# Designs tried in a protein design run: peptides against a protein of PDB entry 3PBP. Part 93

Target 1, 203 residues: chain A of PDB entry 3PBP
Amino acid sequence: LNEKDLNLILNKSLVMYESLDSTTDVIVKRNVIKQLQFVSKLHENWNSRFGKVDIQKEYRLAKVQGPFTINPFPGELYDYTATNIATILIDNGQNEIVCVSFDDGSLILLFKDLEMSMSWDVDNYVYNNSLVLIERVKLQREIKSLITLPEQLGKLYVISDNIIQQVNFMSWASTLSKCINESDLNPLAGLKFESKLEDIATI
Target 2, 203 residues: chain A of PDB entry 3PBP as posed
Amino acid sequence: LNEKDLNLILNKSLVMYESLDSTTDVIVKRNVIKQLQFVSKLHENWNSRFGKVDIQKEYRLAKVQGPFTINPFPGELYDYTATNIATILIDNGQNEIVCVSFDDGSLILLFKDLEMSMSWDVDNYVYNNSLVLIERVKLQREIKSLITLPEQLGKLYVISDNIIQQVNFMSWASTLSKSINESDLNPLAGLKFESKLEDIATI

## One batch from the design tools (peptide; made by RFdiffusion4, then SolubleMPNN)

Design b2_p14_8_s3 (from b2_p14_8, 8 letters changed)
Fold by OpenDDE base, seed 5:
Structure b2_p14_8_s3 (fold): chain B 203 residues (1-203), chain A 14 residues (1-14)
Amino acid sequence: as target 1 above (203 residues)
Amino acid sequence: SIKEQIGKFLLARW
């Protein structure tokens, strides 16, 4: 089992969990939950052993995309280190939210307000990726991994030592998507940028 | 662009 295979199994388990409803047989539900717990525990153990490598890979990906400017950067996070990065789709188009985790247990949700122009002049183009702070979510846990599922819009799964949590930001992201797609800012007026945090499973 | 305008809106909240 490599990390990629483990992530695939974890993603499959999360999809199976989200497919559970009130009509699902209790035995099936229990088995899916147990599978999710098992795979999540394996994933946690993997990340604890190789977490530096994953951070480096994510950091490499961040480097390839150029310097990121986060505005505003929360002052409380200046003394903390970013641990994970994820991109979450908010619609069936190309609109996405960037999430960064920190070693204080914080998540920041970020909006890309500039389109990356493909400049062919790779050598001289200082790509400044502008990211605007939407929300800070304080989990007060050591975040081991961030997981996104392309079929689950506006949902982020956060794996920590003993728990999987879902961050659902569709309460505001659906409106944001609409604003982008319709080129209308009016729906943003009075919108609360508050994500819903839910405990999914204990590991 | 609309994204830039959204960015300005989001930034102004802080």
Scores: peptide ipSAE 0.688, ipTM 0.967, DockQ to the pose 0.386
Fold by OpenDDE base, seed 2:
Structure b2_p14_8_s3 (fold): chain B 203 residues (1-203), chain A 14 residues (1-14)
Amino acid sequence: as target 1 above (203 residues)
Amino acid sequence: SIKEQIGKFLLARW
């Protein structure tokens, strides 16, 4: 990320913020505000001689709540702890990928193959959120936070102590979106689930 | 559902 890219993100975040009104969904409003605050802080610190961006703990909070089952769970991660959870939109139809970070510096990208059914039977509350492993990305960094921008489909920003990296998975997520929307599995044949990792900015 | 089928496909890759 150069200063130009940061400015672009800031501008987009500002536009989104300005679009908020009293009728805006509370969750959307909160997400946009958090995004704006984060980007603004990054921008403020970009020219700082010391390059340290202190990311508030609030940006580290898991976005997805509830019991989840991940299949398969990577055996290498059994000894590690999940640190962050994010959801990334892959289209305008509310299809999303779930990302979980671990303290070994790994990211796992996950597909929600079942709709969350809220069965509120108090006596038999079986809330099972099924997640299927798509890809593991090994960053080998301490991941402080995961950031997503609603206007940037299939992009995840990973913040560590000294760098912001972009994970771009639109190479496969566009096909996945098409499969969902068209109810056709054929485009998945031979698809490589390999995300592109790019360094965006040094912090 | 299509999502369930996709899930099965993705799972079978491992």
Scores: peptide ipSAE 0.686, ipTM 0.965, DockQ to the pose 0.409
Fold by OpenDDE base, seed 1:
Formats: sequence, structure tokens, C-alpha cells
Structure b2_p14_8_s3 (fold): chain B 203 residues (1-203), chain A 14 residues (1-14)
Amino acid sequence: as target 1 above (203 residues)
Amino acid sequence: SIKEQIGKFLLARW
């Protein structure tokens, strides 16, 4: 994500918000408002925390760029600001998890249950940009950056002030990948969505 | 779709 992309998302979110009327479903309205709040908070912190990132390396993040709804959005995070976004591959078939960090030191891991659309059609936007909450990981650290390596499936590196930590979610993501690829939900039954946190290096 | 079904499953946990 770059500032331009974030501005685009913000603008789209604003347009979507402005399109809401008395006939709009209450859940949709609430989700749009929450999304707008999320994007606005992200935007406020963008200039202070993110340097200009070269767009070419983040093409995969561009697929996540647009008005989207997070369901459920953790109530505890309403007062906090999103700081970083990353996309992590879980297999070689283009299945991915979206991660968002917050200034309270939380990470949320999100599943794209619908293909995100860059459509300017407001009606299509509400329906096509869906993210479902999988897990909240509380690091209790100031998160400076999120790093992913394409060759390392289901792994997220979190850089804080003095430490690099690895979040490994292959314990559940491998099963999730299998469910997608085999079109079978059964393996999800009883699955614990608990990522492993490991200290990698002190910095 | 399978992804939609997974999404519903994941959502139902909360």
C-alpha cells in the first residue's frame, strides 16, 4: 500500500458512506461506517509511519486495496489505529491471509471469503469486499513493520523496537488451504486458530 | 463457493 492507494481507498469509502440512505440495510450501513473509520485511522497514521513504498513490489497488496468489510471487527480495537497491512501466502495456489496491525500491538488475521473488486459500483463494493476475522494476536509491542517472504508460506515477520518476531499460522492455514483446494469444510471442524509466536532476533 | 462457506464458518465462531 502506498499513500495514493490509501487515498483511493479512503475516497471510495467516503463515496460509499455518502451513498447510504434510509433503504440501506442496517448491517451494511454499520459495516461501511466501520470500514470508513478503519481506513481513516490508517490514513492518519500513514504519513507518519510509512515511507513511500515502491508500488511494483506490492502488487499483491493492491488486490486487497479497496473498500472492504471486516467481520467481525474486534470491539477492543475501535479506539486504536491500524498501522500496517500485509498479505501472506498460505499455499502455491494463490490462497492468502490478510494481516492488519494496530497501535495497541494487536494483529488481526483475516480471510478473504469473496474476491475483492476494484469496481467503482458502490453496490458491488459492499458485496464483493469481504474479510472475515480468523484470529487476533496480541503482541503488546509497537509494531514498526510487517514483512512476508513468498517462499515462506504462512509466516509473518513482525518488527518492533527491539525484536523481530515470527508469527507462524501454518498450524491452521494448512488445513484452510486444504479445505479450499479440496472444496471440503470438514477439516475445519474443531480446528484451533492459534498462531505460534517466536522470537527470531533482537535488534 | 467454498470460500464463502469457509467465511460463514469462520464468522460463526464469534
Scores: peptide ipSAE 0.687, ipTM 0.965, DockQ to the pose 0.572
Fold by OpenDDE base, seed 4:
Structure b2_p14_8_s3 (fold): chain B 203 residues (1-203), chain A 14 residues (1-14)
Amino acid sequence: as target 1 above (203 residues)
Amino acid sequence: SIKEQIGKFLLARW
């Protein structure tokens, strides 16, 4: 499989995922809602311990539309299918990380290094979205869903059959955000791009 | 752009 084939598979998988969201069986929707409710409750309980955060329940399912190029693409993932995609905000300035899950239980964290011209024109398909690999996280679980909470910067919730896990990448994303906002690359020197994985709850 | 520079930096790590 060449890089083009991988991009095609990724795109097809993402389109399929988007199609599943529209046609998703009521049971799957209900499970997602229950999971979201559970995560929201966990978030409320967590926030109640650490401070009043008004949970704005706006779950942004990031629909990443268009062809993506991932560079480098992990060779180990060539034989696997992308299952989910999420966009995670890292600051209030709309800087974001893209996460893609695979059916091997891997997550890849990706940086958009090209500005997508928001063409509101239906005809201006961004034919190639450049994504740069930041980190691969191996969960070794079947990933059912990716959940992001807009009020929780740099946090991704991964739902599998029996567990919810949190991926927290603010250890490096805060620095990345600073670099973008200040137009300074210096803080990236020596930065470790290692996310923290924590078990949040058993389902 | 700064994002492109960051992208190059991130890519060079591999």
Scores: peptide ipSAE 0.682, ipTM 0.964, DockQ to the pose 0.459

Design b2_p14_8_s4 (from b2_p14_8, 7 letters changed)
Fold by OpenDDE base, seed 2:
Structure b2_p14_8_s4 (fold): chain B 203 residues (1-203), chain A 14 residues (1-14)
Amino acid sequence: as target 1 above (203 residues)
Amino acid sequence: SIKEQIGQFLLNRW
């Protein structure tokens, strides 16, 4: 099993979990949960073995090249180190939220307010990718990995040592998506940027 | 751009 295969299995397991409802056979539900727990534990162990994913590499993979400026950067996080990054789709039009985790157990949800011009010009390192702080979520856990599923809009799965948690921000991200797509800021007025946390499974 | 405007809106909340 390579990391890619493990991620694929994990993603499949998460999708299966989300398909569970009140009509699902108890045995099936239990098996899906057990599978998810097992794969998540393997994933955690894998990440621990291969060391800290250099956020810089993941940023490169996430098509976001260059230094990122987070505004405002939470002062409390100056003493902490970023551990993971993820990009979460909020619609089918490729609008996305960036999430960064820190070693204090915080998640920050970020908005890309500038279209990253892929300037292939290696020399113009000056393109600060602007990221604007939307929300800080304090989990107070050691975050091992961040998982996103393309088919699950506005959902982030956070894997820690003993638990998988879902961060669901569609409560505000649906409105944000609408604002982008319709070029209308009005729906943002009075919007609360509060994500929902749910425990999915104990590992 | 609309994204820049949204960014400014979000920034001004802090």
Scores: peptide ipSAE 0.678, ipTM 0.966, DockQ to the pose 0.410
Fold by OpenDDE base, seed 1:
Structure b2_p14_8_s4 (fold): chain B 203 residues (1-203), chain A 14 residues (1-14)
Amino acid sequence: as target 1 above (203 residues)
Amino acid sequence: SIKEQIGQFLLNRW
């Protein structure tokens, strides 16, 4: 992701915002506004904070499909700025989790509950780019970068000032994958969406 | 779709 790309996302977010009318669901409106604020803050802080984030895959998705709606957006993160984004594969069937970090040291893990379509229609952006909050992980550290390894399913590496930490989603992601693949929701009942955090190395 | 149903399930937790 570069500044030009972020500008494109910002523009798309603005167009989407402008398309909102009295018929739009209130929750959707709120989420679009929050998304716009998110992207705007990213844009404002792009040069200062995003250094070397390899978000090419996520960017490609965002570029193609426009802005996402996050449901719910955590209220505590309203005043904070996103710092990194990553996509983590949870199986070999292209199921993935989106992770966004914030400058308060939080990670949000997000599920794409709608298949992203190549939509150029502003109205379709509201409906087709849904992200659902799975978990918020509070690291309380300045997150410098997020690293994913394709061969390591359900694992995210978080680099901070003095430590590399692993966030392991497999405690719930394996069940989620199973639910998708088998078209059965039953395994989700009683499932705890609590990722495991482990210190890997000091820097 | 199953993904939509999962999404709704996840959403309802909040």
Scores: peptide ipSAE 0.679, ipTM 0.964, DockQ to the pose 0.573
Fold by OpenDDE base, seed 4:
Structure b2_p14_8_s4 (fold): chain B 203 residues (1-203), chain A 14 residues (1-14)
Amino acid sequence: as target 1 above (203 residues)
Amino acid sequence: SIKEQIGQFLLNRW
């Protein structure tokens, strides 16, 4: 069992969890939750044990390729180190949000405002990645991993020592997607960029 | 571009 395999199992467990509804048998629901808890704990322990950070391979490669500029960069984060990075799809196209976690337990949600920055492909060298701050979410936890599921738009799963949490930003990301796709800024007026944080399971 | 305009909009909130 390697980290990749464990991540795959975790992702499958998250998908199973999200499939649960009010009609789901109580025993099935309990088993899925227990499985998610177990796998999440294994994932957390794995990362801690081997000193691995769950960072997208594409980001790791991109980080080597060029600098990232975050504007504005929160002053409170100047003394902290980025620990994880994830990209989250907000539509069925190519629109995505970048999330960066810090060792203070903060998440920042970022918008890529340059077209060339959208490709994390090794073949697409981006000299300067421009990222604009959308929102800061303070979790006040040690973040071990950021998980995204391609089939779950605008959702980020945050794994810490004792809990898995979901950050859902579709409240604003749906509007943002619309603005991009329709080339219209008007829907952004008065929009609140506040994500929903939900506890998924204790681990 | 629309993305640059959105970026500017987002930036101006701070």
Scores: peptide ipSAE 0.679, ipTM 0.965, DockQ to the pose 0.382
Fold by OpenDDE base, seed 5:
Structure b2_p14_8_s4 (fold): chain B 203 residues (1-203), chain A 14 residues (1-14)
Amino acid sequence: as target 1 above (203 residues)
Amino acid sequence: SIKEQIGQFLLNRW
């Protein structure tokens, strides 16, 4: 079992959990929850052992994309270290939100307002990837992993030592998607950028 | 671009 396989199993378990409804048999529900708890615990243990490698991989991916400028960067996070990065789709048109976790238990949700022109011109190092702060979510937990499922728009799963939490930002991301797709800013007026946090399972 | 305008809107909230 490698990290990729474990992530795949975790993702499948999360998909199975989200498929549970009021019509689902109680035994099936229990089994899915137990499976999710088990796999999540394994994932946590894996990340705790190899977390430095994952951060390095994510950091390498960030380096490949050039320096990111976050604006505004929350002043409270200057003394903390980024731990995880995830990209979450908000529609079927490839619009996405970037999430970064920090070792204080904070999540920041970020908007890419510039399209990276892959100018393969090696000489024009102006890789200024602009990221705009949308929201800061304070979990006050040690974040072990960030999981996203392509079929679940605007949802981020946060794995901590003892719990899996879902961050759902479709309350504002659906409007943001509409603004992008229709080239209209008007729907943003008065919009609250507040994500919903929900406990999914105890590990 | 619309994304740049959105970015500016989001930035101005702070």
Scores: peptide ipSAE 0.679, ipTM 0.966, DockQ to the pose 0.406

## One batch from the design tools (peptide; made by RFdiffusion4, then SolubleMPNN)

Design b2_p15_3_s1 (from b2_p15_3, 7 letters changed)
Fold by OpenDDE base, seed 4:
Structure b2_p15_3_s1 (fold): chain B 203 residues (1-203), chain A 15 residues (1-15)
Amino acid sequence: as target 1 above (203 residues)
Amino acid sequence: SNVLEAVGKKIESRK
């Protein structure tokens, strides 16, 4: 089982969960929920292999010698440690959003203004020199894992101790993608960068 | 905005 397979299983489980309604057999409903919980736990374990990244220290170093910078960086997060990093596709091309979680329960959504690819593998951390803050989402929960599904554009799943939450930022990411792909900045004027947060399931 | 500027830079980088 690899990450791709796990994501596929998770995606299927999520779709099944979303299809549940009041007419669904109680046993089926229970089984689907249990499956979702199990898969989510597996995914958490998988993501944990990458360990925690102390971005704050790196950022502090970045002003001088660090591998990346975040502009602007929320001052409130200087005292916290990054726990997870994820990349979310926003189209079928090369446009993506980077998300970093912190141990205060915050998520920051970041834009890469350079074409350089980032890798967040323990053995191969590649950082962009320039990341721009788009949005901060305050969950105020211990974030255990971040899950992205390639088939679900602009969606991030956040796993905490007891809840799976979905962060959906396609409200602005679709426009962003369009602007990049069409080389037209006009649609960004007045765009509100606010993601939608939804509780998906309990763990 | 910072985002607008960043997107502009990305667009230019692809040209």
Scores: peptide ipSAE 0.587, ipTM 0.947, DockQ to the pose 0.274
Fold by OpenDDE base, seed 2:
Structure b2_p15_3_s1 (fold): chain B 203 residues (1-203), chain A 15 residues (1-15)
Amino acid sequence: as target 1 above (203 residues)
Amino acid sequence: SNVLEAVGKKIESRK
């Protein structure tokens, strides 16, 4: 079992979980949840064993002289360290939300206002101010990993030491997607950027 | 809002 295989198993487990409903057999439901818990624990252990990608250097550079800038940057996070990054699809096209986690347990959801890809290359100092803050979600947990599934639009799974949580931002992302795709800004009026947080399983 | 402006930029970038 390698990291790729583990991620695939985790993804499958998450997909299975999402398929559960009130009509699902109790035994099946329990088995799926247990599987998810098990795989998630393995994933956490794997990350701890092999280490996390340190993005702090690139992030700091990006803030001042790096290839990208977050605007506005949350002042409260100035002294905290970025720990993870993920990109979440919000439609079947090219619209995406970028999420960055911090060591204070915060998630920031970001919008890319340019078509060009975000760069984290320290050696590439091409200025790309294309990230705009949409929402800050405070989890107050040590975030171990961020998981996204291409088939699950606007959903981010946050893995901490003892829990998997789902952040669902389709409440606003659907509108955002529509605005972009239809070239109409009107639906953004009065839109509340508040994601739904749900506990999925304990680890 | 900043988001509104950003979406506007995105839209324009696709034209």
Scores: peptide ipSAE 0.585, ipTM 0.948, DockQ to the pose 0.287
Fold by OpenDDE base, seed 1:
Structure b2_p15_3_s1 (fold): chain B 203 residues (1-203), chain A 15 residues (1-15)
Amino acid sequence: as target 1 above (203 residues)
Amino acid sequence: SNVLEAVGKKIESRK
C-alpha cells in the first residue's frame, strides 16, 4: 500500500459516506463510518511518518508559478503560514474555488477572477493578483490534509488530528456559478458567504 | 463588493 492507494481508498470511503441516506441499512452505515475512520487514521499516520503530503496538482503549480496575491489578505493571518492548497469545482464548467489552509487552523476560500498565468521562467515571477477573498473559516485545528472529489461540487474535506470535517459552500457557490454563467451579477447582491461545516468522522 | 467586482472581471474575461 502506497500513499496513492491510500488516498484512493480514502476518496472511495468519502464517496460512500456521501451516498448514505435515511434508507441506508444501519449496519452499512456503521461500516462505512468505521472504514472512513480507519482510513483517515492511516492517512494521518502515513503523512506524519513520510512527510509526503500528496500535493494536489494545483498546489504544485501554485508553488512553481510563484507568489499569488490575495486581496484582501486577512491581517490576522500575517503571522501564520499556509499549509495546504486545494481547488474545488463548483459547477460542471470551469468555475472553481481555491482554498488555502493556515497553521492557525483557518481556511480561506478564494475566487479566481483571472486565468492563471503560467510562467516557467524562474527569473520571471508572474504575479497573479487574481485571488479574491470570499470567506474565512476558522476551524482552530491543525489541518493535515485537504481532500476534494471531482464528483462532489462545492465540498471540501478537511482532515485534522482527530476529525474529518466537510466544508460545504454550495449555499453561495451555486449562486456564484449562476452569476458567472449567465453574466448576471444581480443575485450576488446581499449574498451571504457562509459555508456549512459538518463533522464527518472522528479519527 | 470585492467578490462582486471579481465576478465582473471574470465575466468580462470570457467575452
Scores: peptide ipSAE 0.591, ipTM 0.948, DockQ to the pose 0.284
Fold by OpenDDE base, seed 5:
Structure b2_p15_3_s1 (fold): chain B 203 residues (1-203), chain A 15 residues (1-15)
Amino acid sequence: as target 1 above (203 residues)
Amino acid sequence: SNVLEAVGKKIESRK
């Protein structure tokens, strides 16, 4: 199994997990959970062996001179290093949220205020992209990987040493999407940007 | 809010 295959299996396992409901046979449910746990463990082992594509220490430089800027940038993260990046679709259009993880166990959810191509490669840096901070989620775990599923809008799966967690931000992302698509900012007034964190499986 | 402003910019950029 290569990394790509492992990721595919993991994604499939996550999809299967999400398909479970109260009517699902208990045996089937248990099997799916066991599979998810097994695959997630393999994934963690893989990441530990081969290392993450670390969003390099260059993230510190990315604040002003990097491929992207974050406004406002959380001051507490100034000395920490970004570890993973993911893009999560929030509708069937082009609206998306960018997530960056840090080595302190934090996730930041970001909004792109410009429709520009995002470059994360410092070597191919052409221009700075503007990102706006929506929410910071403190997990206080070593984040191994971020997984998104195209069929699951507004959901991010976070894999750490001992657990898979789901971050669900559709509570606010649905409103955000609506505002963009309808060109109406009014629904954003008073909106709380608080994502739901749920434990999915132990590794 | 910063988010409000950002969304505004996004909307304008699509026009």
Scores: peptide ipSAE 0.587, ipTM 0.948, DockQ to the pose 0.280

Design b2_p15_3_s2 (from b2_p15_3, 7 letters changed)
Fold by OpenDDE base, seed 1:
Structure b2_p15_3_s2 (fold): chain B 203 residues (1-203), chain A 15 residues (1-15)
Amino acid sequence: as target 1 above (203 residues)
Amino acid sequence: SNLIEAVRKKIESLK
């Protein structure tokens, strides 16, 4: 995810939120609200680090985009603040994992199943998953930065107070990539989504 | 699972 993508997500979340009415399913309402809070926190941190992102206020005048949701919402992280975001390539194609860090020292790994430029029928709310939670990695450290290297597939470098750690998720990402590329879902059944954490260097 | 469904959607989107 880049700044533009984040802005798009925020806009979509806002549109979704504003579309809520008395006829909207209660579960959907809750999910939208939670996601909005999540994205808002992410946006806040993004702005603090990289400067203010101009939210496209004209989102209602353009083609309605959405819905955009994270499913399941990481409920345990609801009260925490997102601190960093990164995208990690898992193959040489278009498949990537989105990673978000939180101030409790957690990382969530997310799968982007669809392009963010989705359309939504404003007259008929349709719940659509665009990000799926794969794994939560609890580092229990203050995460200062996330670094990815395009030549290193399925690897995320986490910089904390005193160490650099590598999160390697190729143990499952290779299978995921294969499933996508070969159009075969069978290998996903029973797959363990546990990344390998390794200390790389002391700071 | 949600992931399986997501992967399904991804696969379909690439066709």
Scores: peptide ipSAE 0.593, ipTM 0.948, DockQ to the pose 0.452
Fold by OpenDDE base, seed 4:
Structure b2_p15_3_s2 (fold): chain B 203 residues (1-203), chain A 15 residues (1-15)
Amino acid sequence: as target 1 above (203 residues)
Amino acid sequence: SNLIEAVRKKIESLK
């Protein structure tokens, strides 16, 4: 197993979990959940053992250089360091939300108004000069990884030491998507930007 | 708001 394979298995497990409904056999549900728990644990262990790209260092460098701008930036996070980044599709087009995790256990959801892709890979680091803060989610956990599934719009999976949590922001992202696609800003007025946090599985 | 302005900019960029 390599990291890529493990991620694939994790993704498959998450997809299987999302496929569970009231008609699913209890035994099947249990097995899927157990599988998800196991794979998630493996994923966490993999990250801890083999390490990931040091996003924190890159973030610090980017911050010093000034190409990474969040407006407004939460004052409470100014002294903290980004630990993970993910991009979540909100529709089948080009609309996406950027999520950044911090070492205080916070997630920030950001709107990217530029076409330029952002990457925090050391070998492929691309700066983005304009990110707008939408929401801050305080998990108060050490975030190990962020997982997104292309087929699951507006959903982010957060893996910590003992739990997988789902952040679902389709409550507002669907409206945002429509606004962009229809070139109508009116529905944004009065929109509540509050994501739903759900515990998926314990690790 | 900053978000509304950003969305406006995004919309314009897609035209």
Scores: peptide ipSAE 0.587, ipTM 0.950, DockQ to the pose 0.269
Fold by OpenDDE base, seed 2:
Structure b2_p15_3_s2 (fold): chain B 203 residues (1-203), chain A 15 residues (1-15)
Amino acid sequence: as target 1 above (203 residues)
Amino acid sequence: SNLIEAVRKKIESLK
């Protein structure tokens, strides 16, 4: 079992979880949840053991010297370190939200105004990497991993030591997508940017 | 707002 295989299993488990409803057999539901818990725990252990791409250095460099800008950058996060990054699709086109986690347990949801590379490598400077802060979600947890599924629009799964949580921002992302696709900015006025947080499973 | 401006830029980039 390698990291790629583990991610595939995790993704499958998450998809299966989302298919559960009130009509689902209790045994099936339980099995799916248990499987998800098990796989997520393995994933956490894997990340702890092998580590993922540390974006800390590149993020710091991007902030100070690099082409990446986050505006406005939350002042409270100035002294904290970015730990994970993920991209979440919000429609079946190419509109997406960028999420960055920090070691204080915060998530920031960001909008890309232009096409940019997801590589924060300082050697791959892209001059026009502008990110705009949409929402800050304070989880107050040590975030181990961020998981996204292409088939699940506007959903981010956050894995910590003891829990899997889902951040669902389709409440506002659907409007944002519509604005972009229809070239109409009007619906953005008065839009509340508040994501829904749900506990999925304990680990 | 910064977001509105960013969305505007995105829209323009898609034209």
Scores: peptide ipSAE 0.580, ipTM 0.950, DockQ to the pose 0.274
Fold by OpenDDE base, seed 5:
Order: C-alpha cells, then structure tokens, then sequence
Structure b2_p15_3_s2 (fold): chain B 203 residues (1-203), chain A 15 residues (1-15)
C-alpha cells in the first residue's frame, strides 16, 4: 500500500459517507463511518511518518517571487507558511476554487481570474499567478491533507490530527458559477462568502 | 471589488 492507494481508499470512503441518508440502514451507516475513521487514521499516520508534500516557504503566496499573488492577502498569514493546496470544482464546467492551507490552521479560498500555471520546481522561474481572496476559514488545527472529490462540487475535506472536516462553500459558489456562466455580475452584490464547516469523523 | 473585477475578467476570457 502506497500513499496514492491510501488516498484512493480514503476518497472512496468519503464518497460512501456522503451517500448516507435517512433511508440507509443503521448497520451500514456504522460500518461506513468505522471504515472512514480507520482509513483516516492510516492516512494521518502516513503523513506523520513519511511526510506530506508541503508548499515550502519559497512558495508562500502574495510574494513577487512566489507562484501566486493574492489580492488582498490576509496580513495575519504573512508570517505563516502554506502547507497544502487543492482545486475544487464548483460546477460541471471549468469553474474552480483554489484552496490553500497554512500552518496556523487557516484555509483561504481563492478565485482564479486567469488560467494558472503551477510550478513546484524551486530551481525554475515561477510565473506569478493572480488569485483573489474570497474567504478565510480558521480551523486552528494542523492540516495534514486537503481532499477534493470531483463528483462533490464545492466541497473540500480537511484532514487534521484527530478529525476530518468538510468545508462546503456551495452557498456562495453556486452564485459565483451562475455569474460566470450567465455573464451577469449582479448576483455577486451582497453575497455572503461564508462556508459551512462540518465534522465528518473523529480519527 | 477585487472579486467582481476578477469575475469580469474571467467572463471576458470565456467570450
């Protein structure tokens, strides 16, 4: 079992969890939850022992030398290091949100105004991509991993030491998607950019 | 806002 396989199993477990509803048998629910907890724990242990791919200090956002320029950048995060990055689909087209985690336990949700090119090679020049800050979510946890599932629009799973949390931002992302797709900016006025946090499972 | 402007740019890029 390698990290990739473990991630796939974890993703499958998360999908199964999301499939649970009021009609699901109690035994099935319990089993799914237990499986999710188990796999999540394994994932945590894996990250702790073998390390995770972190965004190193050199790739901190909002710097000229960094891969991204965020406008505005939260001043409180200036001294913190980005740890993870994920891209979340918000519709069945091409619209996406970028999420970056920091070592203070914060998540920032970002909008790409242009097509971005990611570079992870420190030895090569990195073009500074433009990103716009939408929301900051403070988890105050050590974020081990960010997981996104293509079939789950506007949802991000955050794995920390002891818990899996779901960040759901479809409350505003649906409007954003609509604005883009319909070429109408009006619905953005007065829109509240507040994501919902839910504890999914304890690890 | 920055977001509105960014979305505008995105929309324009798709036309």
Amino acid sequence: as target 1 above (203 residues)
Amino acid sequence: SNLIEAVRKKIESLK
Scores: peptide ipSAE 0.584, ipTM 0.951, DockQ to the pose 0.285

